# Peptides against a protein of PDB entry 2Q3Z: the designs that were tried, part 115

Target 1, 272 residues: chain A of PDB entry 2Q3Z
Amino acid sequence: YVLTQQGFIYQGSAKFIKNIPWNFGQFEDGILDICLILLDVNPKFLKNAGRDCSRRSSPVYVGRVVSGMVNCNDDQGVLLGRWDNNYGDGVSPMSWIGSVDILRRWKNHGCQRVKYGQCWVFAAVACTVLRCLGIPTRVVTNYNSAHDQNSNLLIEYFRNEFGEIQGDKSEMIWNFHCWVESWMTRPDLQPGYEGWQALDPTPQEKSEGTYCCGPVPVRAIKEGDLSTKYDAPFVFAEVNADVVDWIQQDDGSVHKSINRSLIVGLKISTKS
Target 2, 254 residues: chain A of PDB entry 2Q3Z as posed
Amino acid sequence: YVLTQQGFIYQGSAKFIKNIPWNFGQFQDGILDICLILLDVNPKFLKNAGRDCSRRSSPVYVGRVGSGMVNCNDDQGVLLGRWDNNYGDGVSPMSWIGSVDILRRWKNHGCQRVKYGQCWVFAAVACTVLRCLGIPTRVVTNYNSAHDSNLLIEYFRNSEMIWNFHCWVESWMTRPDLQPGYEGWQALDPTPQEKSEGTYCCGPVPVRAIKEGDLSTKYDAPFVFAEVNADVVDWIQKSINRSLIVGLKISTKS

## One batch from the design tools (peptide; made by RFdiffusion4, then SolubleMPNN)

Design b2_p19_2_s3 (from b2_p19_2, 10 letters changed)
Fold by OpenDDE base, seed 5:
Structure b2_p19_2_s3 (fold): chain B 272 residues (1-272), chain A 19 residues (1-19)
Amino acid sequence: as target 1 above (272 residues)
Amino acid sequence: SEQKENDERTQYPVGSEPP
């Protein structure tokens, strides 16, 4: 978790699981310095350097900062996400084979955002940074991963009488999604929430005004404790959301149907 | 092709075709 520089990331779909090799490279030359730069350009440091530095002994604090800084949303973060298959003005997310080149490009271009990433690229870079900072971290893949936008723990589809989806899909289920789990104590929570904490650096939803997610105890998600900071409802929905179809009839009536064919969540945790 | 293998590794919404 801290010492391994090479690993695998799971991709594909629940029916067709794939993996790719990834070089995390947390001990390669200059990577620690880049991770320190990442901390020194974060919005909390820029606002109050002394306060930020005093909190860097907390893996909870550092994990949340890294989650926000791996994406370039709202800050001088590392990666710009893109999912529309138009990568001509950058590097395709599928072209990356490790975190080191991404981090070096970011630093060498004056902390300008690197184009482009998708979930596994965000997760892998976060994993590298957290490991470099001494936090035991692994990449996690979740198949049929829900993105709940309205915090109701549902994925809702509006359909006509023929079953055709109406309007833009605001809410979605990804074929797969990647985030990280980091090992830490949680002195800021009740006893028993130490251990693996989920962190999601992919810019999906804002948490306290910033595109970041977690840390949230994996135990809290498993037990359904949605009151647990940070972002428990969102992470819970990624792995447990129910799918609902709202079928509209020509007479204006609406029928609610539970979609039992779309099962959200199949989580695979890596060993390395 | 490497491109087709890469396309199958992208994120996409369930119920959509891979790009």
Scores: peptide ipSAE 0.353, ipTM 0.815, DockQ to the pose 0.530
Fold by OpenDDE base, seed 1:
Structure b2_p19_2_s3 (fold): chain B 272 residues (1-272), chain A 19 residues (1-19)
Amino acid sequence: as target 1 above (272 residues)
Amino acid sequence: SEQKENDERTQYPVGSEPP
């Protein structure tokens, strides 16, 4: 978790699990300095350097900062996400084989956003940074991963009488999604929530006005404690959302149907 | 091709084809 520089990231689908090798490279030359630069350009440091530095001993605080700074949304973060298969003005997300080149490019271009990432690239860079800062971290893959946009713990599809999805797919289920789990104590919570904490650096939803997610105890998600900071309802929905179809009939009536064919969530944690 | 294998590793919504 801290010492391993090489690993695997799981991809594909629930039916066709794939993996790729990844160089995390947290001990490669200059990577620690880049991680420190990442902390020194974060919005909290720019607002109050003394307060930010005084909180860097907390893995809870650092984890939340890193989840926000790995994406370039709202700040001078590392990666720009793109999912439309148009990567001609940058680097395809699929071409990356490690975190080191991404971090070096970001630093060498004056902390300009690197084009482009998808979930596993965000997760892998976050894993490198957190490991470099001494926080035990692993990449996690969730197959059939839900993105709940309205915080109701449902994925809702609006369908016509023929079963065709109507309107923009605001809510969706990804074939897979990646985030990280970091080992830390939670002195800011009730006893028993120490251990693995989920953190998501992929810009999906805003948390307290910033594209960041977590840390949230994996135990809280497992036990259904949605009151637990940070972002428990969102992370819970990624792995446990129910799917509902709203079917419009010709007479203008709407029928609610529970979709039992779409099962959300199949989480795999890496051992390395 | 290496390109097709890379396309199969992208994120896409369930029920959609890989790009």
Scores: peptide ipSAE 0.354, ipTM 0.805, DockQ to the pose 0.534
Fold by OpenDDE base, seed 4:
Structure b2_p19_2_s3 (fold): chain B 272 residues (1-272), chain A 19 residues (1-19)
Amino acid sequence: as target 1 above (272 residues)
Amino acid sequence: SEQKENDERTQYPVGSEPP
């Protein structure tokens, strides 16, 4: 988890699992220095360098900073996400084969956002950075990954009488989503939440005003402890959300139906 | 093709066709 520089990232769909090789490259020349630059350009450092530096001994703090800084939302972060298949002014997310080139590009262009990433790119870069900083980290893929936008632990589809999805598909299920799990103690929580912590660097929802997610104990998610910081409801929903269809009837009434055909969550943790 | 394989690896909403 810290020493492995090469691995696989799982992609595709629950029915058609694919993987790609990925070079994390956490020990390649200059990568650690870039990770330190990433910390030194984070909003918390810019606001109060002494306070930020004093907290860098905490993997909880660092993990949360990295989660925010791997995306360029709200800060001088590494990657700009894009999902519309229009990548002509940058690099297609599918073209990346490792984190090293991304991090080098970011640094070499004055910490300008790299175009473009999707979830596995964000996760992989975060994994590299966290490993560089001595935090055991792995990439996780979740198939049928829910994005709950309203924190109700549901994915809600509005459907017409014919079953066709209506409205803006604000809430959605990704074919797959990637994030990272990092091993750390949680002295900021009640005992028993040490171990793997989920962190999500893909800009999906704001946490405390910043596009970041976690760390949240994987155990808390498994046990349904949604009170556990950070972002337990969101991460829980990614793997456990129920799907609800709101079916409009001819009379204008709306019927709530549980969609049992859409099973949210099939998490695969990588071995390396 | 590599392009088709790349397209199949992108994220997309479940229930939509892969791009």
Scores: peptide ipSAE 0.357, ipTM 0.805, DockQ to the pose 0.550; fails the geometry check
Fold by OpenDDE base, seed 2:
Structure b2_p19_2_s3 (fold): chain B 272 residues (1-272), chain A 19 residues (1-19)
Amino acid sequence: as target 1 above (272 residues)
Amino acid sequence: SEQKENDERTQYPVGSEPP
């Protein structure tokens, strides 16, 4: 994981799984220096450099910082996300073939946000940075990935009497979503939560006021331990949320229906 | 078209067409 510079990222849908080659390039010239700059411009460093530096020996701390800094939300982070197919003032997310050009562009433009990324771009850049910092990391893809916005472990759709979706779909299921898993010990948790930890650098929800996610033990998600820091309910919902339809009737009553046709979660972990 | 190939690589909400 740390030594692999070339890999594949899974995309597409659960029915039509695809992959793309990706150059992680964590050992290419200047990439380590850029990763160190990323740490040195993080909000925690700017607030208290000595405290931030003293905590960089913790992969838990570093993982959480990197998760926040790969996106440009709330800070001088690397990537701006965009999903509306309007990329004319930047680079299309689909045009990237590796993390190196993204990181170099970010640094060379004075740590200005790079336009644009989607989930796999965020995940791939995070994977590069974490590997560069010596943290074993892999990209993972989850098909039918839920984005729970209210932490109730549900994806809720409002429907009229005809079953037509009403209003803005605030909550959604992605065709696919990518994040990273990093190998680390969890001395900050009860025994048995060492191993793979999920980290999500795509700006979806705020964690402790910052667009970041994790690290959370993959074991905790598998076992349903939602008390486990960080962000266990959110990551659990990405792979396990139930879909609920709220159907409004003519009399103004609302009927709750479990949507069994929308199955959330099909996680693929990469070997490279 | 190159555009359709790109659409299959993008994220989109389930139940919507790829952009």
Scores: peptide ipSAE 0.349, ipTM 0.806, DockQ to the pose 0.561; fails the geometry check

Design b2_p19_2_s4 (from b2_p19_2, 11 letters changed)
Fold by OpenDDE base, seed 3:
Structure b2_p19_2_s4 (fold): chain B 272 residues (1-272), chain A 19 residues (1-19)
Amino acid sequence: as target 1 above (272 residues)
Amino acid sequence: DKKKEEDLRTQYPVGSEPP
């Protein structure tokens, strides 16, 4: 995982799985230096450099920092996300073929956010940074990935009598979503939660005031232990949320229906 | 065919038309 510089990222849909080649390039010239700059511009370092540096020996701490710093939300992070197909003032997320160019652009422009990324770009850059810092990391893809906004482990759609979605569509299911899993011990948790930890650098929800996610033990998600830090309910919902339709009738009545046609979660891990 | 391929390389909400 640490030594592999080239790999594949899975995209598409649950019905039509696609992969793309990706150059992670964690050993290319200057990339380690850029990763160290990323750590040195993080909000925790700016607030208290000594405390931040003293904690960099913890992959839990570093993983959480990297998750937050790969996106530019709330900090001098690397990537700006965009999903509206309007990429004319930057680079289309689909144009990237590796992490190195993104990181170099970020550094060379004074740590200004790079336009643009979507989930696989965020995940791939995070994977590069974490590998560069010596943390075994892989990109994972989850098809039919839920984005739970209210931590109720449900995706709720409001529909009219014709089945049309009403309202702001705040909660949603992505055709696919990518994040990373990193191997680390969890001395901050009870025994047995060492191993793969999910980290999500795509800015979806705030965790403790910052757009970051994880690390959370993959085992905790599998076992349904939502009390484990960090962000277990959110990650659990991405792969396990139930879908509920609230169907409004003309008479103003609302019918609750479990949507069994929308199955959340099909996770694929890379072997790179 | 090209459009279908691009649709597989971008995120979109399930139930919506690919961009």
Scores: peptide ipSAE 0.388, ipTM 0.835, DockQ to the pose 0.576
Fold by OpenDDE base, seed 5:
Order: structure tokens, then sequence, then C-alpha cells
Structure b2_p19_2_s4 (fold): chain B 272 residues (1-272), chain A 19 residues (1-19)
């Protein structure tokens, strides 16, 4: 989890699982220096360098900083996400084969955001950075991954009497989504939550005003303990949300239907 | 084919066609 520089990332769909090779390259020349630059340009360092540096001994703190800095939302972060198939002014997310080129481009262009990433690119870069900083980390893939926007643990679709979805889908289920899990103790929580912690660097929802997510104990998610910091309800919903259809009739009546055909969450953890 | 391969690598909302 720290020493391995090459691995696989799972993609595709629940029905058609695919993997791709990825070069994490955490020990390649200059990568550690780039990771340190990433820490030194984070908003907390810029606000109070002494306080930020004093907290870098905490993998909880560092993990949360890295989660926020891998995306360029609200800071000088590494990657800009894009999902609309218009990549002509940058690099297609599908073109990347490793984290090293991305990190080098970011640094060499004065910490300007790299175009473009999707979830596996964000996760892979986060994995590289965390491993480089000595935190055991793996990429995970979740098929039929929910993005809950209103923190109700549901994915809600509005439909007409013919079953057609009305309006733009605000909430969605991804065919797949990737994030990372890092191994750390949690002295900031009650005993028993040490171990794998989920971190999601893809900019989906703001946490404490910043596009970051986690760390949250995988155990807490598994047991449904949504009170644990950080962002337990959001991560829980990614893997456990229920899907509800609201069917509106012409007379203005609304029928609630549980969509049992859309099962959220099939998580695969990598071994490397 | 290349397009089918790219479809498997791209994120898209369930119920939508791959880009």
Amino acid sequence: as target 1 above (272 residues)
Amino acid sequence: DKKKEEDLRTQYPVGSEPP
C-alpha cells in the first residue's frame, strides 16, 4: 500500500467490470517535492503556516487536506473535473495512464489546474500523494454509486404518469465511482474506528466549506454510524442510498414508489 | 472497438447513454 508503484483501477459497470493499469509512481524523481508543494499551497498553510505544519503529523489532518487539494475547487488544487465529453482544451480523462505526469504538469505550470479528470483520476492522484507521504492507501471502486445532494440518504427521481423523468437530474447514480481508503488511527474518535478510512477527492459536495470528503471510518459506514466525522452521511449514501420515484399524475396527486431495480453500491477494494 | 472501450472507462449517470 505504500511501496507498490503500479496497480489496477476498476472501471466499467456492475455488469461489465473492467480494470486498467495505473502507474502511481510515488517514488519517482521529484514526486515527493511536488507533494510537499501541494501541502505548502493549501489554504490552511497560507492562512497559518505554523499551525498547518504542526498538524502534519496527523494522517487525519493530512488526508483531509489532500482530499481537498487533489481537486482545484476553491484552491490551487491539482485537477479540474469534467464529464461532458468536451475535452478539446485539455487532456481527456481517459488519456492518463499514471499520476506522475499529472503532478508534474501541475507543478511545472505554476500549480495551475490540470485539465481534465474524472473520479478514478482524482482517486489515483490522491493515492499517489498519500502513499508518498507515508500513509497506506488504496483506490476503491463503487458501482452504481450514488451522489446524494440533499443529505437525506435517498436518490429521488421525479416522473410523470408515463414514467418519464421530469427536469434535469439533480441527484444521480454513477455507473462507477472511485475514491481512496487510507489506513490510520482515529484518536479523535471513540475507540474501535482505527483502520481503513474513506477519502473522496472528487469534487461532489462541500465539507466545512471546501470540496473535500473524509476521512471517515469504513467501519462506521458499514455499521451505519452517521455521527462520525468526517462526512459519514455522504459516504454512506454513496454505497447505501435507496432510490425513490415520485410519480406525479395529471390530477396533481403524487405516488411514492421504491425503485428496486436500481441497487446502489457494489464496492471493490483493491489489494494494491 | 475503441468507442466501446472508452464507454467502459467513462463516468456517466445510470440511465443515460455513455458520451
Scores: peptide ipSAE 0.387, ipTM 0.841, DockQ to the pose 0.567; fails the geometry check
Fold by OpenDDE base, seed 4:
Structure b2_p19_2_s4 (fold): chain B 272 residues (1-272), chain A 19 residues (1-19)
Amino acid sequence: as target 1 above (272 residues)
Amino acid sequence: DKKKEEDLRTQYPVGSEPP
């Protein structure tokens, strides 16, 4: 989880699982230096360098910073996400084979955001950075991954009388989503939450005003402790959200129906 | 083949076709 530079990332769908090789390359030349630059350009450092540096001994703090800095939202972060298949002015997310080239491009272009990433790219880069910083980290893939936007632990579809989804589909279930889990103690929490912590660098929702997510104890998610910082409800929903159909009736009424055909969450943790 | 592989690697909402 720290020493392995090559691994696999799981993609595809729950029915058609695919893996790809990925070069994390955390020990390649200059990568650690780039990770340190990433820390030195983070908003907290720019605001108060002394305070930021004093907190870098905390993997909780660093993990949260990295989750925010791997995406370019709100800061000089590494990657710009794009999901619309229009990648002509950059690099297709599907073309990346490792984190090293991404990080080098970012640094070599004056910390300009790299185009483009999707979830596994974000996760993989975060994994590289965290490993560089000595934090045991693995990429996690969750199939049928929910994106809860309103923090109600539901994915809600509005449907017409024919069952067709209406509206902008703001809430969704991804075919797959990737994030990372990092091993750390949680002295900021009650005892028992040491171990794997979920961190999500893909810009999905803001946490305390920044597109970042976690760390949240995997145990807390498993046990349903949604009070646990950071972002427990969101991460919980990714793997456990219920799907609800709001079906419009002919009389204009709306009927709530639990959609049991859409099962959220099938998490695969990588071994390396 | 390339398209098929890309379809398996791209994120998209469940219930939608791969882009």
Scores: peptide ipSAE 0.394, ipTM 0.840, DockQ to the pose 0.580
Fold by OpenDDE base, seed 2:
Structure b2_p19_2_s4 (fold): chain B 272 residues (1-272), chain A 19 residues (1-19)
Amino acid sequence: as target 1 above (272 residues)
Amino acid sequence: DKKKEEDLRTQYPVGSEPP
C-alpha cells in the first residue's frame, strides 16, 4: 500500500462498475516536501506549531489533519469540489490522471486551492499524502453512497401525493463515493479497533467544526458501534442508511414509507 | 461515446441524470 505508486480507482455505478488508472506518485520528486507543507499550513499548526508537531507521530492525528486539508474548505487546503459540470475556469475533475500534478499546482500557486475535484480526486490525493507520510492507505469506492445530513441514519425524501420529490433534496445518495482507508493502531479507543480506518476528505459534513471525516475503525462500522470516534454515525450511514419517503397527502397528513428500491452501500476496497 | 464515459466517471445523485 505505501509502496504502490500506480493503481486503479473504481467509479461508475453498482450495475456498471468502471475503473480508471491513477498515478498516486507518492515518491515522485518534491511530493513529500509538498505533503510537509500541507501539514505546516494546517489550522492546528498555525494556531500552535509546537503542539501540532508533537502530535504528528500519531497516525490518528495526522489522518484527521489530512482529511481536512485535502479539501480547501475552512483552510488553505488543496482541492475545491464542484459537481455542476461548469469547469471552464479550472480543470475538470475527470481530466486528472494522478495526484502529482494537483499537489504541484497547489504548492506552486502559494497553496491556492486547485479547481476542481470530486470524491475520487479528493480520495486519491489523500491517499498520496498519507502514503508519503508512511501511513498504509488505499482508496475505496462505495456505490449508492448516502449523505446523511442530520445524523439520523436515514436518507429522507419529501414527496407530494403523486410521489414527486419536493424540497431542496439536501439529503441524497451518490451513484458512487470514494474515500480512503488507512491502517493504524487506535490507542485512543478500546482494544480491538486497530486496522483499517475510514477517512473521508470530500467536504460533506463538518466534524468538530471542520470539513473532515474520520479516522473511524472499519470494524466499528461493520459491527455497528457508532460510539467510536471519529464520525462513526456519518460513515455508517454512507454504507447502511435506510431510505424513507415522507408522502404528503391532500388532507395535509404525512405518510412514512420505507423505500426498499433504494439500497444504500456497496463498498469495494482496492488491493493496491 | 464521450458523454457515456463521463457519465461513468462523474458523481451525481441517484435518481437524477448525470450533468
Scores: peptide ipSAE 0.388, ipTM 0.840, DockQ to the pose 0.565

Design b2_p19_4_s1 (from b2_p19_4, 6 letters changed)
Fold by OpenDDE base, seed 5:
Structure b2_p19_4_s1 (fold): chain B 272 residues (1-272), chain A 19 residues (1-19)
Amino acid sequence: as target 1 above (272 residues)
Amino acid sequence: DDVLLTQLPVGDPRIYEAL
């Protein structure tokens, strides 16, 4: 989880699982220096360098910083996300074969955002950075991954009497989503939450004003402890949200229907 | 680029068009 530089990332759908090889390259020339630059351009460092540096011994702190800095939202982060299949002014997310080229491009262009990434690209770059900083990390893929936008642990669809979805879909389920899990102790939490911690660098929701997510103990998610910092409800919803259809009838009445055909969450963890 | 490797909403027409 620290020494391996090549691995596989799972993609596709729950019914059609695919994978791609990925070069994490955490020990390639200059990558450590780039990771240190990433830390030195983060908003917390720019605000108070001494305070930021004093906290870099904490994998909890560093993990949270990295989750925010891998995306370019709100800061000088690495990657710009795009999902509309219009990648002509950059590099298609599907074209990347490793983290090294992305990180080098970012650094060599004055820490300007690299176009473009999707979830697995964000996760892979985060994995590289965290491994480079000595934090055991793996990429995780979750099929039928929910994006809860209103923190109610539900994915809600509004439908007419014919079952047709009404309005723009705000909340949605991804065919797959990737994030990382990092191994660390959690001295900031109650005993028993050491181990794998989920971190999500894909800009989905803001956490404490920044597009970042985690670390949150995988155990807390498994046990449904939503009070556990950081971002337990959001991560929980990614893997456990219920799908609800709000169906409007001809008379204007609305009834709630649980959609049991859409099962959220099928998580696959990598072994390297 | 293989659309099937992209992150898409479930039920997105692009998934079916690529099959």
Scores: peptide ipSAE 0.435, ipTM 0.887, DockQ to the pose 0.509
Fold by OpenDDE base, seed 3:
Structure b2_p19_4_s1 (fold): chain B 272 residues (1-272), chain A 19 residues (1-19)
Amino acid sequence: as target 1 above (272 residues)
Amino acid sequence: DDVLLTQLPVGDPRIYEAL
């Protein structure tokens, strides 16, 4: 988890699983230095360098910082996400074959955001950074991954009488989503939550005002302990949300229907 | 680019058109 520099990332859909080779390259020349720069430009360091540095011995703290800094939202983070198939002014997310080029581009351009990433790119870069910092980390792919935006553990679709989705379609299910799991102790939690912790660097929802996610114990998600720091409800919903259809009729009546055809969550971990 | 390697909403017709 720390020493392996090459691996595979799973993509595609639940029915058509694909994978790509990825060079994490955590031991390539200059990569560790770039990871340290990433820490030194994070908002917490800029606000109070001494306090930030004093907390870098905590993988919980560092993991949360990294999840926030791998994306460029609200800070000088590494990657700008884009999902609209318009990548002509940058690099297509599908063109990346490793984390090294991304990190080098970021650093060499004065910590300017790199265009562009999607979930697996964010996850892979986070994996590289965390491994560089000595935190055992793996990339995880979740097929039919839910994005719950209102913290109710549901994906809600509003539909007309013909079953067509109406509205802004804010809540959705991704064909796949990638994040990372890192091995760490959790002295900030009750005993038993040490082990794999989910971290999500893809900017989906804000956590305490920053586009970051986790760490949250994988065990907590598995057991449904949604009170566990950090962001347990969101991560839980990614893998366990129920889908509800609100079907509106012409007379204004609304019928609530549980959508049993859309099954959220099929998680695949690398190097289990 | 390969649509099958891109994040898309489930049920997006582009997923099936690329097959």
Scores: peptide ipSAE 0.431, ipTM 0.881, DockQ to the pose 0.545
Fold by OpenDDE base, seed 4:
Structure b2_p19_4_s1 (fold): chain B 272 residues (1-272), chain A 19 residues (1-19)
Amino acid sequence: as target 1 above (272 residues)
Amino acid sequence: DDVLLTQLPVGDPRIYEAL
């Protein structure tokens, strides 16, 4: 999980799983230097360099920084996300074949955001960076991945009496979503939460004011310990959210129905 | 672009059209 530079990223849908080869390239020339630049331009470093540097021995701290810095939200991060199929002023997320070109572009353009990424691009770049920094990391794909926006562990659809989804701001289930899992100890938590930690660099929700996510112990998610730092409820919801339909009738009545046809979460952890 | 290789909301018609 540190030494492999090439791997596969799973995409598609739960019923139609696909994969693409990806060059993580963590040992290619200059990549480590770029990863260090990434750390040196993070908001915490800019605010207090000494404090930031003193914490870089912590994979928990570094992981969280990286999850925030891989996206350009809130900082001079690497990638700008875009999902509207309008990529003409940049590079289509589907065009990337590895992390190296992305990181080099970012650095070579004065740490200007690279256009564009989607989840697997974010995850792959994060994986590269974390591996460069000596943190065992793998890309994870979750099919039917929920994006819980209100922290209630539900994906809520508002539907009319005919079952048609209403409203412009419904919660989201992605066909797939990618993030990373990194192996680290968690001295900041109770014993037993060492191991794989989920980190999500895709800017979905803010965590403590920054678009970052994790690290959260995979074990905590499996056991339903939602009190565990960081962002356990959000990550839990990605893989375990229930889907609820709020069916609105013409008389103004609302019926709550559990949607059992939409099963959230089918996680695939990569072996490489 | 391969629709199946991009993130889309579950149930998006484009997913089904690509199949």
Scores: peptide ipSAE 0.428, ipTM 0.884, DockQ to the pose 0.566
Fold by OpenDDE base, seed 1:
Structure b2_p19_4_s1 (fold): chain B 272 residues (1-272), chain A 19 residues (1-19)
Amino acid sequence: as target 1 above (272 residues)
Amino acid sequence: DDVLLTQLPVGDPRIYEAL
């Protein structure tokens, strides 16, 4: 999880799983220097360099910084996300075959955001950076991955009398979503939460005012401890949300229905 | 671009058309 430079990332859908080879390249020439630049341009360093540097010995702190800096939202981060199939002014997310080219482009263009990424690209770059910094990290894929917008642990669809979804809602279920899990101790939590921690660098929801997510113990998610920092409710919903349909009838009445056909969450962790 | 290698909402017809 630190020494491997090549691996696979899982994509597709729950019933049609695919994978691609990926070059993480954490030991390639100049990559460590780029990771250090990433830390030195983060908002916390710019605000108070001494305080930021003093906290870099904490993988909890570094993990959260990297989660925020891999996306270019709110800061001088690495990647700009795009999902509308209009990639002509950049590189298609599907064209990347490794993290090294992305990181080199970012640095060589004065830390300008690289166009474009989707979840697996964000996760893979985060994995490279974290491994480069000595934090054991793996990419994780979750099929039927929920994006809970309002923190109620539900995915809510509003439907007309014909069953058609109404409105353009960010709250949805993805065919797949990728994030990373990093191995670390959690001295900031009660005993027993050491081990794999979920971190999500894809800009989905703001955490404490920044597009970042985690670290949160995988154990806490498994046991349903939603009080555990950071962002336990959001990560829990990604893998465990219930789906509810609000069906408007012709007479104006609304019927609540539990959708049992949409099952959220099928997580696959990698061994590379 | 392979539709199966990009993020889409579940139930999107493009997922099934790519099969």
Scores: peptide ipSAE 0.436, ipTM 0.885, DockQ to the pose 0.552

